# Peptides against a protein of PDB entry 3EFO, part 26

Target 1, 262 residues: chain A of PDB entry 3EFO
Amino acid sequence: SQLADLYKSCETDALINFFAKSAFKAVLHQPLKVIREILVNQTAHMLACYRKNCASPSAASQLILPDSMKVLPVYMNCLLKNCVLLSRPEISTDERAYQRQLVMTMGVADSQLFFYPQLLPIHTLDVKSTMLPAAVRCSESRLSEEGIFLLANGLHMFLWLGVSSPPELIQGIFNVPSFAHINTDMTLLPEVGNPYSQQLRMIMGIIQQKRPYSMKLTIVKQREQPEMVFRQFLVEDKGLYGGSSYVDFLCCVHKEICQLLN

## One batch from the design tools (peptide)

Design b1_p15_2_s3 (made by RFdiffusion4, then SolubleMPNN; from b1_p15_2, 5 letters changed)
Fold by OpenDDE base, seed 2:
Structure b1_p15_2_s3 (fold): chain B 262 residues (1-262), chain A 15 residues (1-15)
Amino acid sequence: as target 1 above (262 residues)
Amino acid sequence: PPEPPPPEILIETPP
């Protein structure tokens, strides 16, 4: 059917880009609450339509996503949790305006990375490999106190260090003997020159490549104050300002789909 | 790109 073909060919990244720009445009004329509701509604309607017309028979309790849209919910949740769409006084007008403008000019690839960052376990780096480490889900649950992670969203780059991160890696990256000696005020990694350092720098370079903005590096120690900022980019977790976790959002969408179909 | 949803979510290719 035409609908089936449509869902097969759907490009979620493009769709999210569209929804983001549409929503951010709407901010100028509509209440944020309404915009958020519309986004959720649109998501639910799209998926309900699939369930009704295209999906294989399954229990009503089952959430079914077409493969092409399997990551639509997570992106949508990220969009909903963006500061531009949040009605919180803690968020400055300038910040909202800034991010709004950024997204309004982003291409599909840019917005994809912006809404869902790459989180890379760099403590697992193979210095002999040219392959980037596989990204992990943007959730605190995927972090390890023993690990070192690089997060990038096209605008910011964070190097997160677990409190128990390997001293040898710390020395390799920072040329200091321990976690405590790491200076988090640095915005650049030192030129240590060892294979691990070089590999990390290469990875950072690859991530930065062809991005429209130069990502500033923030070094984050676990359990220090700046980690709070870092955690805001763990988009699958519950948001600081009341945003849903990914799982909770899935449940929300599912409920709405059920309401539409029943 | 992000990982797919949890296993409890059915992901399928439309027929």
Scores: peptide ipSAE 0.322, ipTM 0.894, DockQ to the pose 0.313
Fold by OpenDDE base, seed 3:
Structure b1_p15_2_s3 (fold): chain B 262 residues (1-262), chain A 15 residues (1-15)
Amino acid sequence: as target 1 above (262 residues)
Amino acid sequence: PPEPPPPEILIETPP
């Protein structure tokens, strides 16, 4: 059917780009609460339409997503939790305006990365491999105290260090003997020159490639205050200023779909 | 790109 074909051909990254720009444009004329409600409503309506007209028969309690939109909810939740759409006094007008303007000019690839960062387990690097480590979900649940993770969203780059990060890797990256010795005020990694350091630099370079902005590096130690900033980018978790986790958002969307159809 | 939703969520190709 025509609808089935539409859902088959849907490009979620393009949709999110569109929704983001549409919402951010609407900020100029509509209350933020209304904009958020519209976004949720649009998401629910799209999926309800699929459920009604295209989905295979299944239990009403089952949330069904077309394959082309399997990651739509997570992206939508990320959009909803963006500072531009949040009504929080802690967010400065300047920051909101800045991010709004940035997104308004972003292409599909840029907005994709912006709303859902890459989170790479650097501690698992094979120095003999040219392959990038597979990204993990942007959630605290995917971090480990023994791990080192690189997060990038096209604007910021974070190197997160678990409290129990291997001293060998710390030595390899920072040329210091322990976690405690790492200076988090640095914005550049030292030129250590060993294979691991070189591999990490290569990965950082690849991530930086084709990005319109140079990502500033922030070193983050687990359990230190700056980690709170880092956690803002773990977009599948609950937002720092509120907002739902990915799981909670799925439930919310499902509930709204049910309301539309039942 | 992010991973799909939890397995409890059915992902399908429209028939």
Scores: peptide ipSAE 0.328, ipTM 0.893, DockQ to the pose 0.328
Fold by OpenDDE base, seed 4:
Structure b1_p15_2_s3 (fold): chain B 262 residues (1-262), chain A 15 residues (1-15)
Amino acid sequence: as target 1 above (262 residues)
Amino acid sequence: PPEPPPPEILIETPP
């Protein structure tokens, strides 16, 4: 059917870019609550339409996503939790304005990365491989106290270090003997010159490639205050300022779909 | 890209 073909050809990245720009434009003349509701409704309507017209028969309790939109909910949730769409006093007007302007000029690839960061387990690097490590889901549940993770969203880059990060890796990256000796005030990694350091730098370079903005590096130690900033980029988790977790959002979307189909 | 939703979510290829 025409609808089936439409869903097959759907580009979630493009949709998110469109929704983001549309929403961020609407911020100028509509209440944020209304904008968020519209986004949720649009998401639910698209998926309800699929469920009604294209999906295989299944129990009403089952949330069904077309493959082309399998990551639509997670991106949509990220959009909904963006500071531009939040009316929280904890978020400065300047920051909101800044991010709004940035997203308004972002291409599809840029917005994709912006809303859902890359979270890379750096502690698993093979120094003999030129391949990037596989990204993990942006959730605290994917972090480990023994791990080192690099997070990038096209604007910011974070190097997160677990409290039990391997000393040998710390030495390799920072040329210091232990976690406690890492200086988190630095914005550049030292040129230690060992294979691990070089590999990490290469990865950082690859991530930076073809990005419109230079990402400043922030080094974050687990359980230190700056980690809270880092956690804001773990977009699948519950937001600090009232945003839903990915799981909660899925439930919300499912409920809305069911309501539309009843 | 991010991982797909949890296994309890059915992901289909439209017919």
Scores: peptide ipSAE 0.287, ipTM 0.883, DockQ to the pose 0.340
Fold by OpenDDE base, seed 5:
Structure b1_p15_2_s3 (fold): chain B 262 residues (1-262), chain A 15 residues (1-15)
Amino acid sequence: as target 1 above (262 residues)
Amino acid sequence: PPEPPPPEILIETPP
């Protein structure tokens, strides 16, 4: 069917780019609450249409997503939690304006990374491997006190260190003996020159490659104040200003779909 | 790209 073909060919990253730009344009003329409602409704309607017309028989209680849209909800939730669309007095007009303008100029690849960062467990690096570590979900639940993670969203780069991160890795990256000795005021990694350091720098270079903006590096120690800024980029978690977690958003979407169909 | 939703959500290719 035409609908089936449509859902098969759907590109979620392009769709999110479109939704983001449309929503951010609408900010100038419509209340933020209305814009958010429209986005949720559009998401629900698309998925409800799939459930009604294309989905295989399944329990009504189950959320069904076409493969092409399997990550649509998470991206949509990230969009909804962006400061441009939040009606919170804590968010300055200048910040909204700044991010709005940034996104309005982003291509599909840029917006994809912007809304859902890469979170890489660099503590798992094999210096003999040319493969990049697989990204993990952007959630605190995927962090470990023993781990070191690199996060990048095309604009910012964070190196997060667990309180119990391996001293050998700390030595390899920073050339200091312990977690406590790491200077978080630095915006550049020291050129230690060992294989691990070089590999990390290579990874950072790959991430930076072909990005329109140079990502400033922020070193983040777990349980220090700057970690709170870092946690804002863990987009699957509950947002700082009341945005839903990914799980909660899935429930919300499912509820809306059920309301449309039942 | 992000990982797909948990297994409780059915991911399928339209017929």
Scores: peptide ipSAE 0.312, ipTM 0.889, DockQ to the pose 0.340

Design b1_p15_2_s4 (made by RFdiffusion4, then SolubleMPNN; from b1_p15_2 with S3E V10L Y11I)
Fold by OpenDDE base, seed 4:
Structure b1_p15_2_s4 (fold): chain B 262 residues (1-262), chain A 15 residues (1-15)
Amino acid sequence: as target 1 above (262 residues)
Amino acid sequence: PPEPPPPEVLIESPP
């Protein structure tokens, strides 16, 4: 059917880019609450239409997503939790304005990375491999106290270190004996020169490659204050300022879909 | 790209 073809060919990343720009334009003349409601409604409406017209028969309790939109909810939730769409006094006007303008100029690939960062387990690096480590879900549940993770969203880059991160890796990256010796005020990694350091730098270079902005590196130690900033980029978790977790958002969307179909 | 939704969410290709 025509609808089936539409859902097969849907490009979620392009759709999110569109929704983001539309929403960020709308903030100039519509209440944020209304904008968020519209976004959720549009998400639910698209998925309800799929359920009604295209999906295989299934219990109402089952959330069904077309493959082309399997990541639409997570991106949408990320959009909804973006500072531009939040009415929180904790968020500065300057930051809101800055991010709004940035997104308004982003291409599809840029916005995709922006809304859902890459979170890479750096502690698993094989220095002999030319492949990037597989990204993990942007959630605290995927972090480990023994791990080192690199997060990048096209604008910012974070190197997160667990409190029990391997001393040998710490030495390899920072040329210091222990976690406690890492200087988090640094925005550049030292030129240690060992294979692990070089591999990490190569990975960082690849991540930076063909991105419109130079990502500033922030080194983050677990359980230190700057980690709070890092956690804001764990977009599948519950937002610091009241945004829903990914799972909660799925439930919300499912509920609205059911309402539309009843 | 991000991982798919939790297993309880059904992902299908439309017919």
Scores: peptide ipSAE 0.346, ipTM 0.912, DockQ to the pose 0.327
Fold by OpenDDE base, seed 5:
Structure b1_p15_2_s4 (fold): chain B 262 residues (1-262), chain A 15 residues (1-15)
Amino acid sequence: as target 1 above (262 residues)
Amino acid sequence: PPEPPPPEVLIESPP
């Protein structure tokens, strides 16, 4: 059917780019609350239409997504939690304006990385492998006190270090004996010269490749104040300013779909 | 890209 073909060929990344730019344009003449409601409604309507017309029979209690839109909800939630669309006094007008302008000029690939960062477990690196480590979900639940993670969203790069990060890795990356000795004011990793350091630098280079902006590196120690900034990029978690977690958003979308169909 | 939703969410290809 025409609808089935539409959902089969849907490109979620392009759709999110479109929704983001449309929403960010609308902020100039529409209330933020209305814009957020429209985005949620559009999401629910698209998925409700699929459920009604294309989906296989299933229990009403289950959320059903077409494969082409399997990551639509997570991206949509990230968009909804962007500072441009949040009605919070803590967010400055300048920050809103800045991010709005950035996104308005982003291509599909740029916006996807911007809304959903790459989070890589660096502590699992195989120095003999040329493969990048598999990205993990952008959630605190995927971090570990023993781990080291690299996060990048096309604009910022963070190296997050657990309080119990392996000393050998600390030595390998920073050429210092322990976590406590790491200087978080640095924006460049030292050229230690060992295989692990070189591998990490290579990974960082790959991530930086073909990105329109040079990502400044921020070193983040777990439990230190700057970690709060880092956690804002863990987009599947509950947002600082009232945004939903990914799981909560899925529930919200499902509820709205049910309301549309029942 | 992000991982798919939890297994409680059904993901299917349209017919």
Scores: peptide ipSAE 0.355, ipTM 0.917, DockQ to the pose 0.314
Fold by OpenDDE base, seed 3:
Structure b1_p15_2_s4 (fold): chain B 262 residues (1-262), chain A 15 residues (1-15)
Amino acid sequence: as target 1 above (262 residues)
Amino acid sequence: PPEPPPPEVLIESPP
């Protein structure tokens, strides 16, 4: 059917770009609460339509997503938790305006990365390999105290250090003997010159490639105050300002779908 | 890109 074809051909990244721009445009004329409700409603309606018209028979308790939209919910949740759409006094008008304008000009690839960052376990790097480490889910659950992770969203780059990060890697990256010696005020990695440092720089370079903005590097130590800022980019987790986790959002969407179909 | 949702969510290709 034409509906089935539509769902097969859907490009989630393009859809999210569209939703983001539409929502951010609507901010000028509609209350944020209404905009958020519309986004959730639209998501639920699309998926309800799929369930009704295209999905295989299954129990009502089962959430069913077409393959083309398997990551739509996570992106949508990220959009909903964006500062532009949050009604929090802690977020300045200037910050909202800034991010709004940024997204309004973003292409599909840019917005994809912006809403769902890359989180790379660089502590697992094989200096003999030319392959980039596989990204992990943007959740605290994927971090490890022994690990070192690089996060990038096209605008910011973070190097997160676990409290038990290997001293040899710390030495390799920062040329200091321990975690405690790392200066988090730095925005550039030192030119250490060893293979691991070079590999990390290469990875950072690759991530920076074709991005319209130069990502400033922020060094983050686990359990230090700046980590709270970093955690805001772990978009699958609960947001600081009351946003849902990915799992909770899935439940929310499923509930709304059921309401539409029952 | 992000990983698919948890296994509890059924992902299918429509017919």
Scores: peptide ipSAE 0.353, ipTM 0.917, DockQ to the pose 0.327
Fold by OpenDDE base, seed 2:
Structure b1_p15_2_s4 (fold): chain B 262 residues (1-262), chain A 15 residues (1-15)
Amino acid sequence: as target 1 above (262 residues)
Amino acid sequence: PPEPPPPEVLIESPP
């Protein structure tokens, strides 16, 4: 069917880019609450249509996504949780304007990375490998106190350090003896020159490649104040300002789909 | 790209 073909050919990344730009344009003349509702409704309607017309028979309790849209909900949730769309007084007008303008100029690939960052377990690096480590889900649950993680969203780069990060890695990266000695005010990694340091720098370079903006590096120690900022980029978790976790959002979407089909 | 949804979500290719 034409609908089936449509869903097969759907490009979620392009769709999210479109939704983001549409929503961010709408903020100029529509209430944020309405915009958020529209986004959720649109998501639900698209998926409800799939469920009704294309999906294999299944229990109503089952959320069904076409493969082409399997990551639509997570991106949509990220969009909904963006500061531009949040009705919070803590968010300055300038910040909203800044983020809005950034997204309005982003291509599909840029917005994809922006809304869902790469979170890489750096502590698992194989210095002999030329491949990037496999990204993990952007959730605190995927962090470990023993780990070192690099997060990048095309604009910011964070190096998160667990309180129990391996001293040898700390030494390798920062040339200091311990976690406590790491200076979080630095915006550049030292050129230590060992294989691990070189590999990390290479990875950072690869991530930076073909990005329109130079990503500022922020060193984040677990349990220190800057970690709060870092955690906001763990987009699958509940947002600081009341945004839904990924799981909660899935439930929300599912409920709305059910309502549409009932 | 992000990982797919949790196993509770059925992902399928439309016919």
Scores: peptide ipSAE 0.349, ipTM 0.913, DockQ to the pose 0.326

## One batch from the design tools (peptide)

Design b1_p16_1 (made by RFdiffusion4)
Fold by OpenDDE base, seed 2:
Structure b1_p16_1 (fold): chain B 262 residues (1-262), chain A 16 residues (1-16)
Amino acid sequence: as target 1 above (262 residues)
Amino acid sequence: STELEEDIDELAENLD
């Protein structure tokens, strides 16, 4: 059907770009609560329409997502948890305005990365490989106290270090003897010059390529206060300010779809 | 992410 073809051609990255820009424009003339409700409703209606008109026969209560929009709920949840759409006093007007303006100018690829960051386990780097390490899910569950992870969303770059990060890697990256000696106030990695350091710098360079903005590097130690900021970028998890996990949101969307179809 | 899609598939199958 024509509708089926439409859903096949509609990619999540394009949709999230559209919804983000639409919502971020709407903040100028609509309450945030209303905007969030509209986004949830639009998501549910779109998926309900697919379930009703395009999906293969299945149980009425079964959640069915088109392949092209399978991860749409995840991205939508990320959008809903963005500071621009949050009514929290801790979020400054300047921060909201800044991020709003940035997203309004983002292309599809930029917004995709912005709403769902890359999280790379750099402690697993093969210094002889020219390939980027495989990204892991943006969740605390994928972090390890023994690991070192690089997170990038096109605007920010975080280097997260577990409390039990290998001393040899710490030495390789920072040229210091231990985790305790790492200076988190630094915004640039030192030029250590060993293969591991060079590989990490190469990876950072690749991530920075074709991005419209230079990403600021933030060094984050596990269990230190700045880690709380980092955790906000673990977008699959429950948000700091009451935002849902992607699982919780998926359940919410499912219930809304069922209500629309019943 | 392929893993994310697989996880969503699994979740969807268990959401009744």
Scores: peptide ipSAE 0.477, ipTM 0.913, DockQ to the pose 0.746; fails the geometry check
Fold by OpenDDE base, seed 4:
Structure b1_p16_1 (fold): chain B 262 residues (1-262), chain A 16 residues (1-16)
Amino acid sequence: as target 1 above (262 residues)
Amino acid sequence: STELEEDIDELAENLD
């Protein structure tokens, strides 16, 4: 059907860009609660329409997402949890205004990365490979105390270190003997000159490439206070200042779809 | 990512 073809051709990243800009524009004249409700409703309606008109007959309780929109709920949840759409006193008005302005000017690729960061397990790097490690889901559940992860969203870059991260990697990256010796106040990695350090720097360079803004690097140690900032970028988890986990959001959307179809 | 899509599929299947 023509509708099925439309869904197949639809790209989630473009939709999120559209929804984000629309919502962020609406913030100026509509209550945040209303905006959030509209976004959820639109998401549910789109998916319900697909389910009704394009999906094969199945149990009403089954969530069926078109391939092109499989990740839509994930990104939508990220959008809903963005500080611009949250009325929390912990977030300054200036920060909201800043992020709003940034997103309003973002292209599709930029907004995609902004709402759903890349989280790379750099502890798995093969120094002989030029390929980037596969990104993992932006959730605490994907972190490891023994791991080192690089997170980037186009604006910020974090190097997260597990409390039990390998000393050899720490030495390779920071030229210090242990986790405890890492200075988290640094904004640049030292030029250690070993293959691992060089590869990490290369990866960081690739991530920075084609991004309109220079990403500030923040070194984060697990279980230290600054880690809280890092955790805010684990967008699939429950938000610190509100917002559902991805799973909870997906369930919510599913229920709404079912209601629309009954 | 392919991993994300796979995980989403798995989640969708488990919502029943």
Scores: peptide ipSAE 0.026, ipTM 0.683, DockQ to the pose 0.678
Fold by OpenDDE base, seed 3:
Structure b1_p16_1 (fold): chain B 262 residues (1-262), chain A 16 residues (1-16)
Amino acid sequence: as target 1 above (262 residues)
Amino acid sequence: STELEEDIDELAENLD
């Protein structure tokens, strides 16, 4: 059907860009609560429409999403949890205004990265390979105490270190003997010069490439206080300030869809 | 995104 073809042509990254800009524009004239409700309703209605008109026969309670929009709920949840739409005490009015303006000017690729960060398991790096490690889901469940992860959202870059990170990697990256010796006040990695360090720097360079803003590096140790800031970028997890986990959000959307179809 | 899609499919199968 024509509608099915339309859904096939839709891309999540383009949709989230559209929704973000629309919502952020509406912030100037509408209460945040109303905007959030509109976004949820639009998401549910859109997916319900697909389910009703395009999906193959299935159980009434089955969630069916078009391939091109399968991850839309994830990104929508990220948008709903953004500080522009969900105010957080630690975020100043000026910062919210700044982020709003930034997003209003972002292209599709930039907004995608902004709302759903890239989280890379750099502890798995093969120094002989030029390939980037595959990104993992932005959730604490994907972190490992034995791992080292690089997170980037186009504005910020974090290097997260598990408490049991391999001493060899710590030595390779920081030129210190142990996790305890890592200085988290650093904003730049030392130029150690070994293959692993060079590979990491290369990866960071690739991530920084074609981004409009220079991402400041923050080094984060697991279980230290600054990790709390890092965890806010794990967008699939439950937020500290009223944001739902992705799982909870998906369940919510599914419920709304079912209600619309019944 | 592939991992995410797979996880979504798995989650969707377990909804309700």
Scores: peptide ipSAE 0.133, ipTM 0.759, DockQ to the pose 0.671
Fold by OpenDDE base, seed 1:
Structure b1_p16_1 (fold): chain B 262 residues (1-262), chain A 16 residues (1-16)
Amino acid sequence: as target 1 above (262 residues)
Amino acid sequence: STELEEDIDELAENLD
């Protein structure tokens, strides 16, 4: 049907950009609570409409998402958890204003990365390949104590190291013998010159070149205090300031869809 | 992206 084709043609990245800018404009004249409710309602309505008009008959309890909007709830939850839409005293007015202005000027690609960072398992790098490693979901559950991960959201870049990171990789990246010897105050990786180091630098370069802003590198050791900042970028997890996990949000949306269809 | 979509499908099928 024409309607089905419309849903298939939708792109989540464009939608989230639209919703973000609309919401961030609305904060100037509407209460945050109302804005959040509107976003949730819009999400539910869109998905309910698809379910009603495009989806094949299925159990009412089953959540059916069109391929084109399958990840919409994920990104919508990220938007809802953004500091601009959170009324928390812990977040400064300046920070809210700054992020609002940033997003208002972001293109589709920029906002996509901003709301859902790339999390790359660089410990799995094949030095013979020029391809980027496949990104994993932005959740603590995808991290490994034995792993090393690069996270980028277009504004910040983090290199996260598990407490049991391979010494050979640590040596390859930092030219130090162990995890304990890594200096987290550095913002640049040393020029070690081995293939692994070169590939990592290449990957970082590729990520940076695609973004309009220079991303400062932060090196994060697991279980150290700065890791708490890093964890805020694991957007599928429960937020520090009351934002829901993706799973919880999805359940919420599902319930609302069911209500709309009954 | 593929992993995310697959996981979402799995979650969607198991929602109460």
Scores: peptide ipSAE 0.117, ipTM 0.739, DockQ to the pose 0.800

